# Peptides against a protein of PDB entry 4Z63, part 272

Target 1, 334 residues: chain A of PDB entry 4Z63
Amino acid sequence: LCLGMNDLTGNIPEDLFHLKRLNLLGIQENRLSGSLSREIRNLSSLVRLDVSWNLFSGEIPDVFDELPQLKFFLGQTNGFIGGIPKSLANSPSLNLLNLRNNSLSGRLMLNCTAMIALNSLDLGTNRFNGRLPENLPDCKRLKNVNLARNTFHGQVPESFKNFESLSYFSLSNSSLANISSALGILQHCKNLTTLVLTLNFHGEALPDDSSLHFEKLKVLVVANCRLTGSMPRWLSSSNELQLLDLSWNRLTGAIPSWIGDFKALFYLDLSNNSFTGEIPKSLTKLESLTSRNISVNEPSPDFPFFMKRNESARALQYNQIFGFPPTIELGHNN

## One batch from the design tools (peptide; made by RFdiffusion4, then SolubleMPNN)

Design b2_p26_8_s1 (from b2_p26_8, 13 letters changed)
Fold by OpenDDE base, seed 2:
Structure b2_p26_8_s1 (fold): chain B 334 residues (1-334), chain A 26 residues (1-26)
Amino acid sequence: as target 1 above (334 residues)
Amino acid sequence: EVPINIMFSSGENTTLFDDSLKPLAP
């Protein structure tokens, strides 16, 4: 049953929960309000539940132990409060959990040893607090993780060295500290292709440790961190780099010539820093900038990227990095 | 010492990647 993208109001009719054979319930993008009924537990055949973009409120019901086939739960952009219910945090069937843009709070707790199928987690823009859960790497299939815009104060857990499944990771604006430790840990994530750390590590020094290596890194966004230092030499070894945003930092020195050696680099933003010197001639030789056809094979995360042209502007949503126009931004450097 | 103020793409020369709170459906 798909009733999404309408103007439906009120609550879900209780009789709907008698549909024991229902595999898909999509009621997204409506004006449904009230609490999400615990009677969803009756939908024992449910594989996909999409209640996103509604006016639901209250706590998410703790009934997911009665939904053994549920693979997809989409509840983004609602007014859900509380935490992730225990049964959901222990779901062995769940592949994708999207609860972005809610009012969920408390410590983020997932039983990753139980969540054996979880591959995509989007909890961005909530009110989670405390430390990042150390056991996330125990979610052995967890590939996409968006935890942006929460209050995960502290450092990236040491356990994330073992986060082998991690490919797309966004921690933007989550009050994280110690970028040196974070990068030192995350470099061990062999499948990491996308790393977004914007609005963290405020005022710290961007490490220039040549021993750091991100072999498969395609997207690095570390904007608006007020980072000091220079263009990091270790980044030059990330030959697959496609997008680099280090804007709105306090980086100094020259832009190194190796920045033009990235064959797949099509988006470069170094604006609003303190870079000096000449623009490397190698930048003019980037094929990705000369060809209008950006044929870049990028893996796409399940969560969107948001780009703001300024802090006051509305963020633009992109599902794929290649959706960005070829860009070199070097403005506002002095 | 020499400012670098060049953008080779259309749009504003300021970029901030972040998540944002979107309004609930009206």
Scores: peptide ipSAE 0.030, ipTM 0.556, DockQ to the pose 0.073; fails the geometry check
Fold by OpenDDE base, seed 1:
Structure b2_p26_8_s1 (fold): chain B 334 residues (1-334), chain A 26 residues (1-26)
Amino acid sequence: as target 1 above (334 residues)
Amino acid sequence: EVPINIMFSSGENTTLFDDSLKPLAP
């Protein structure tokens, strides 16, 4: 049953939950309100539940133990409060959990030992507090993790050295500290391609440790951290780099010539720093920055990107990272 | 400052990473 993208109001009719054979319930992008009914438990054949972009409120019902086939739960952009229900946090069938942009709170706890199928987790823009859950690496299939815009004070857990499944990771604006430790840990994530750490580590020094190495890194965003230091030499070894944003920091020194050696680099933002010297001529040799027809040997990310200019607007979808216009921004430097 | 947010999809269904690339100039 797909009723998305309508102007439906009110709550879900209770009789809908009598559909025992229902595999897919999509009611996203409506104006549905009230609590999400506990009677969802009756949809025992449910594989996909999409209630995103509505006006639901209250706590998410703890009925997911009665949904043994549920693989996809999308509830982003609602008014849900409370925590992740225990049954949901223990779901062995769930592949994707998206509860971004809600009002969920408390400590983030997932039973990763039980969540053997979890691949994607988006809990960004909530009110979770405490520390990052140390057991996330126990979710052995977890590739995509967004925990941005929560309040996770402290450091990246040491256990994340073992987060081999991690590919896409965002911790933007989560009050994290110790960038040196964070990078030192996350470099061990051999599959990490996208790392976003914007609005953390305020005033810290960007490490220039040559021992750091991110082999598969394609996207690095560490903007608006007021970081000190210079362009890190270790970054030059990330040959697959496609997007680099270190804007709005306090980085100094020259922009190194190796910045132009990134064959796949199409988006570079070093603006609003304190860089000095001359712009490397090597940047003018980057086809990705000089032409709209980007031709690179490296494959683009498999997943689309979305750009959102403001919080109220819909995100603009790009089917690939190269959908972004080639960009070089070096403004507002010394 | 209004951030430019970049979001990523995952799997067959889109999971959006709400991340700030950079703040927008006022």
Scores: peptide ipSAE 0.029, ipTM 0.601, DockQ to the pose 0.055; fails the geometry check
Fold by OpenDDE base, seed 4:
Structure b2_p26_8_s1 (fold): chain B 334 residues (1-334), chain A 26 residues (1-26)
Amino acid sequence: as target 1 above (334 residues)
Amino acid sequence: EVPINIMFSSGENTTLFDDSLKPLAP
């Protein structure tokens, strides 16, 4: 049953929950309100539940132990409060959980040992606090993780050295500290292609440790951190880099010539720093800026990217990295 | 979710985010 993208109001009719053979319930992008009924438990054949972009409130019902076939739960952009219910946090069938842009709170707790099928987790823009869950690497298939815009004080857990499945990771604006430790840990994530750390590590020094290496890194966004230091040489070894945003920091020194050696780099923002010297001529060698059509294999996280032109402007959403135009931004440097 | 498309201008005073939305009020 797909009733998304309408102007439906009120709550879900209770009789709908008698549909024992229902595999897909999509009621996204409506104006449905009230609590999400616990009677969802009756939809024993449910594989996909999409209630996103509504006005649901209250706690998410703890009935997911009665939904053994549920693979997809999309509840982003609602008013859900409380935590992730225990049955959801223990779901062995769930592949994707998207509860971005809600009011969920408390400590984030997932039983990753039980969640054997979880590959995409989007809990961005909530009110989770405390520390990052140390056991996330125990979710052995977890590839996409968005935990941005929460309040995860402290550092990236040491256990994330073992986060082999991690490919797309965002922790933007989550009150993280110690970028040196974070990068030192995350470099061990062998499948990491997308790393977004914007609005963290305020005032820290961007590490220039030559031992750091991100072999598969395609997207690095570390903007608005007021980071000091210079362009790190270790980044030059990320030969697959496609998008680099280090804007709105306090980086100094010259923009190195190796920045033009990235064959797939099509988006570069180093604006609003304190770089000096000449613009590297090597930037003219970027293939993505020429008339030649280059094939770019972009990472595909399940969370969107946003571009904001100013603090008052609405952010522009992109679901695909290729949506960004070829860009070189070096403005507001010395 | 649907991408928002606009005509791009200078990237000065811009930054990239992965999530710039705020929690929806009930």
Scores: peptide ipSAE 0.026, ipTM 0.562, DockQ to the pose 0.066; fails the geometry check
Fold by OpenDDE base, seed 5:
Structure b2_p26_8_s1 (fold): chain B 334 residues (1-334), chain A 26 residues (1-26)
Amino acid sequence: as target 1 above (334 residues)
Amino acid sequence: EVPINIMFSSGENTTLFDDSLKPLAP
């Protein structure tokens, strides 16, 4: 049953919960309000539940132990409060959990040893606090993780050295500290292709440690951190780099010539830094900018990227990196 | 064809990050 993208209001009719054979319930992008009924437990055949982009409030009901076939739960952009209910945090069937842009709070706790099928987690823009969950790497299939815009603090857990399944990771604007430690840990994530760390590590030094290596890194976004230092030499070894945003930092020195050696680099933003010297000639030779019909293997995280051209304006959502035009931004440097 | 943008002197505050989206008004 798909009733998304309408103007439905009120609560879900009670009679809907009599549909015992329902596999898919999509009521996204409406104006449904009130609490999400615990009677969803009656939909025992449910595989996909999409209630995103509504006006639901209250706590998410703790009935997911009665939904043994549920693989997809999309509840982003609602008014849910409380924590992730225990039955949801222990769901062995769940593949994707998206609760981005709610008012969920407390410590983030997931029983990763039980959540054996979880591959995508989007909890961005909530009110979670405390530390990042150390056991997250125990979710052995977890590939996509968005925890941006929560009030985490401290450092990336050491346990994330073992996060071998991690491919797409965003921690933007989560009050994290110690970028040196974070990069030192995350370099061990051998499948990591997309790393977004914008609005963290306030005023720290971007490490220029040649021992750092991100072999599979395609997307690196570390903007608006007031980072000091220079273009990191370790980044030159990330041969698959496609998108680099280090804008709005305090980076100094010259833009190195090796930046033009990235064959797949099509988006570069180094604007609003303190770079000096000349624009490297190598930038004019980037294949992605000079050649037509270049095939780019684009990383595709489940969470969106946002391009914000004005801090006072609404950010533009992009679900695909390819949505960004080939760009070089070097504005507002010395 | 996707336009290529090269900007070294942009006055716009442009960056990439995760952000919240406001619900669409009906």
Scores: peptide ipSAE 0.029, ipTM 0.585, DockQ to the pose 0.049; fails the geometry check

Design b2_p26_8_s2 (from b2_p26_8, 15 letters changed)
Fold by OpenDDE base, seed 3:
Structure b2_p26_8_s2 (fold): chain B 334 residues (1-334), chain A 26 residues (1-26)
Amino acid sequence: as target 1 above (334 residues)
Amino acid sequence: EVPINEMFSSEENVIYFDDSLKPLAP
């Protein structure tokens, strides 16, 4: 049953929950309100539940143990409160959980040893607090993780050295500290292609440790951290880099010539720093910008990126990073 | 302060095309 993208209001009719053979319920992008009924437990054949972009409130019902076939739960952009219910945090069938842009709170706890099928987790823009869950790497298929805009005070857990499945990771604006430790840990994530750390590590030094290496890194966004230091030499070894945003920091020194050696780099933002010297000539020869005849193997995180063009305008969602216009932004430097 | 339930998805992972629009870090 697909009723998404309408102007439906009120509550879900209780009679809908008598559809015991229903595999897909999509009621996203409506004006449905009230609590999400506990009676969803009656939809025992449910594989996909999409209630996103509604006006639901209250706690998410703890009935997911009665949904043994549920693979996809999308509840983003609602007014859900409380935590992730225990049955959801222990779901062995769940592949994707998206609860971004809600009012969920408390400590983030997932039983990763039970969540054997989880490959995508989006909990961005909630009210989770405390520490990052150390056991996330135990979710052995977890590839996409968005935890941005929560309040995870502290550091990236050491256990994330073992996060082999991690490919796309956003921790933007989550009150994290110790960028040196974070990068030192995350470099061990051999499948990591997308890393977003914007609005963390305020005032720290960007490490220039030659031992750091991100082999598969394609997208690095560490903007608006007030980071000190210079362009890190270790980044030069990330030959697959496509997007680099280090804007709105306090980085100094010269922009190194190797920045123009990235064959796939199409988006570069180093603006609003304290860089000095000349613009490297190599930037004028970036193949991705000059030939437009290169194959770009774009990473595809499940969490979106947004481009804001106007203060009053809504940011435009880009599901594909390559959808961004080719950009070199070096403004507001010395 | 904007309530979370009134926020749009566009408030997350924002890249500003116009650099002048970027907020300063706290």
Scores: peptide ipSAE 0.083, ipTM 0.656, DockQ to the pose 0.049
Fold by OpenDDE base, seed 2:
Structure b2_p26_8_s2 (fold): chain B 334 residues (1-334), chain A 26 residues (1-26)
Amino acid sequence: as target 1 above (334 residues)
Amino acid sequence: EVPINEMFSSEENVIYFDDSLKPLAP
């Protein structure tokens, strides 16, 4: 049953929960309100539940132990409060959990040992606090993780060295500290292609440790951290780099010539730093910006990006990172 | 106003993650 993208109001009719054979319930992008009924438990055949972009409130019902086939739960952009219910945090069937843009709070706890199928987790823009869950790497299939805009004080857990499945990771604006430790840990995530750390590590030094190596890094966004230091030498070994944003920091020194050696680099923002010297001539020869056709692998997070070049402008949707306009931004430097 | 997951880049470059797109089934 798909009723998304309408103007439906009120509560979900209780009789809907009598549909024992229902595999897909999509009621997203409506104006449905009230609590999400615990009677969802009656939908024992449910594989996909999409209640996103509504006006639901209250706690998410703890009934997911009665939904043994549930693979997809999308509840983003609602008014849910409380935590992740225990049965959801222990779901062995769940592949994707999206509860972005709610009012969920407390310590984030997932039983990753039980959540053997979880591959995508989006909990961005909530009120989670405390520390990052150390056991997150125990979710052995977890590839996509968005935890941005929470208050995960402290450092990236050491256990994340073992986060082999991690490919796309956003922790932007989450009150994290110790960028040196974070990068030192996350470099061990050999499948990591996208790393977003914007609005963390305020005033710290960007490490220039030549021992750091991100093998498959394609997207690195560490903007608006007031980071000191220079362009890190270790980044030059990330040969697959496509997007680099280090804007709005306090980085100094020259922009190194190796920045133009990235065959796939199409988006570079180093603006609002304190870089000096000449613009490397190699930047004018970036293969991705020339007329040459370059084949680029295009891994992307599960969700689209939106880019605004101007606050008054309409946001442009990009389903793939490569969809971003080719950009070199070096403004507001010395 | 509904908050969104946003990544502030520069004053001329704001990137948002949006989860409105239905994920593909594995």
Scores: peptide ipSAE 0.060, ipTM 0.561, DockQ to the pose 0.124; fails the geometry check
Fold by OpenDDE base, seed 4:
Parts: structure tokens; sequence; C-alpha cells
Structure b2_p26_8_s2 (fold): chain B 334 residues (1-334), chain A 26 residues (1-26)
């Protein structure tokens, strides 16, 4: 049953919860309000529940133990409060959990040993606090993780060295400290392709440790951290780099010539730093910018990126990294 | 790309095409 993208108001009719054979309930992008009914427990055949982009409030009901086939729960952009209910945090069937842009709070706790099917987690823009869950790597299929815009004070857990399944990771604007430790840990995530760390590590030094290596890194965004240092030499070994944003830091020195050696680099933002010297000639030879037919069929994070072109333009949500316009931005340097 | 009328998730995975719009870190 798909009722999304309407102007429906009120709550879900009680009789809807009598549909025992319902596999898909999509009521997203409406004006539904009130609490999400506990009676969703009656939808025992439910595989996909999409209640996103509504006005739901209150706590998410703890009834997910009665939804043994639920693979997809999308509840982003609501007014949910409280924590992740225990039954949801223990769901063995759940593949994707999206609760981005809610008011969920407290310590983030997931029973990763139970959540054997979880591959995508989006909890960005909530009110979670405390430390990052050390047991996230125990979610053995967890590939996509957005924890941006929460308050996870401290450092990236040492256990994340074992986060083998991790491919797409955003911790943007989460009050994290110690970028050296974070990169030192995350380099062990051998499947990591996308890393977003914007608005963390305030005023720290970007490490230039030649021992750091991110083999599969395609997207690195570490903007607006006021980072000091220079362009890190270890990054030159990330041969698959497609997007680099180090804007709005305090990086100094020259832009190295190896920046133009990235065959797939199509988006480069080094603006609003303190770089000096000449623009590397190698940048004029970037294949991704000179070729007429640029087709990159690469996997993308499930969590969105947002782009603002100008003050009058609408913000754009990008579900695909390749959707970004080819860009070289070197402005506002010394 | 999907137009968003109101960005509720401010400062989450944001790329500013025009850097003049980018908020400065404190």
Amino acid sequence: as target 1 above (334 residues)
Amino acid sequence: EVPINEMFSSEENVIYFDDSLKPLAP
C-alpha cells in the first residue's frame, strides 16, 4: 500500500493494521501526525515501512519483535523522540534503518550481534550523545553509516579497526576530537570508499604520516575543521580518489603536483585555506575533466549529500556522488 | 539530484558550490 506524496493528515486508520498480508506500507511525504501506532505490530508480513517526511512524534513503538520480515524502516524527517526501541535494536531481519533528522536522544545502542542483516544505518541529525558505539563493527554487514550531526564527544573507537564491512561513513559535525587517531583507525577499514569528517577536530593538525594508507578511498570530505598542516602525502596513494574537499581549513604550503595524477578526480575543493605557490600544471590534465563522456558507475552512500549553489537556489540533495558538477575550486588562498 | 525546499539537516554532509555560503567554523 503506497499512499506517499499526498497531503494526508491525522493518524493512520486503525483498520489499516488489520492487513496481515501487507508487505509494504508507504505513507511518506504527508502530514501525518501523532504517535506512530503500536498497532503496526499487527502487520506481521511487513517487509517495508516508510513513514518518512511526516509529523510523527513521540517514541517509536517497541513492537519490532512482532515484525519478523521487516527489512526496511524509513522514518527520516519526523519528530520522533527517545531512543531506538529495544526490539528494533535487536532486529535480525532489518537491512536498512533510516531515522535521520529526528529528535532521538540518549546513548546510541544497537545489538549488532543480533542485527545480522543490517547493512545501512542513517541516524544523522539527531540528539544522540555520549560515545560512538564501540560494537558497531559487530554488525558484520554494515556498509553504510551516517552518524553526522549528533554529539559523539571523544575519539573514534579503537574497535573500528575491525570495521571490515564499512564502505560509506559520515561523522560530519559530531564533536569528534583527535583526527590523527581517527585516520589511524579508519585506515584499517579496507572497504572504506567514502569518508566525511567535516566540522570536527577543531584546529587540529592534519596528519602527514606516510604510514597512513586508504587504498579504496574515493570520497574524502574534511571541510571546515580549521585544520593546520599541509596537503597530506599519504593521500597521494589513494589512486581511486574522485572527490576531495579540504576547504575552509588552515592548510599551508604548496598544492602538490600529485593532485593532478588522480585519474578519477572530478571534484576538488581546496578553497579558503592558506595554500601558496603556483597551481600545479598537472591539474590541467585531469582526465575526468577533459573527457567528454564521463561515466562513473560507482556505488554511492545511502545517506545524502547536500549542495547549495547560491543564496537564491534551492538546496539539492544528491544520492549519487557523481551527481556533483565537475569542479576545481582553489579560491581564497594566499 | 532532488530539490529540497527546506534543509532541516543543516550542516550534514554539505558541499557548497559557492564557498561564500559556507559557514565558518568557530
Scores: peptide ipSAE 0.102, ipTM 0.689, DockQ to the pose 0.049
Fold by OpenDDE base, seed 5:
Structure b2_p26_8_s2 (fold): chain B 334 residues (1-334), chain A 26 residues (1-26)
Amino acid sequence: as target 1 above (334 residues)
Amino acid sequence: EVPINEMFSSEENVIYFDDSLKPLAP
């Protein structure tokens, strides 16, 4: 049943929950309100539930133990409060959980040993607090993780050295500290292609440890951290780099010539730093800017990117990195 | 400076990595 993108109001009719053979319920992008009914437990054949972009409130009902086939739960952009229900946090069938842009709070707790199928987790823009859950690496299929815009005080857990499934990771604006430790840990994530750490590590030094290595890194965003230091030499070994944003820091020194050696680099923002010297000539020869046929594998995070060219305008959502225009931004340096 | 509550990358070509509809936890 697909009723998305309408102007439906009120709550879900109770009679809908008599549909025992229903596999897909999509009621996204409406004006549905009230609590999500516990009677959802009656939809025992449910595989996909999309209630996103509504006005739902209250706690998410703890009935997911009665939904053994549920693979997709999309509840982003609602008014849900409380935590992740225990039955949801223990779901062995769930592949994707998206609860971004809600009012969920408390300590983030997932039973990753039970969540054997979880591959995508989007909990960005909530009110989770405490520390990052150390057991996330126990979610053995978890590739996409957005935890941005929460309040996870402290450091990246040491256990994340073992996060082999991690491919796309955003921790933007989450009150993280110790960038040296974070990078030292996350370099062990062999499948990591997208790393977003914007608005953390305020005033720290960007490490220039040549022993750091991110083999598969395609997207690195560490903007607006007031980071000190210079362009890190370890980054030169990330040959697959496509997008680099280090804007709004306090980085100094020259822009190194190796920045132009990245064959796939199509987006570079080093603006609003304190770089000096000349613009490397190698930047004028970037293949990504000169050739139309860039056969680069697009990283595919499930969390969206937004570009806003005018502060007064609505941000444009991009689901693909290649949706961004090819850009070299070196403004506001001296 | 770019506001701390928004996921700005630059002043003229800002990139958001999440929506800003919900307030951050204090």
Scores: peptide ipSAE 0.032, ipTM 0.600, DockQ to the pose 0.074; fails the geometry check

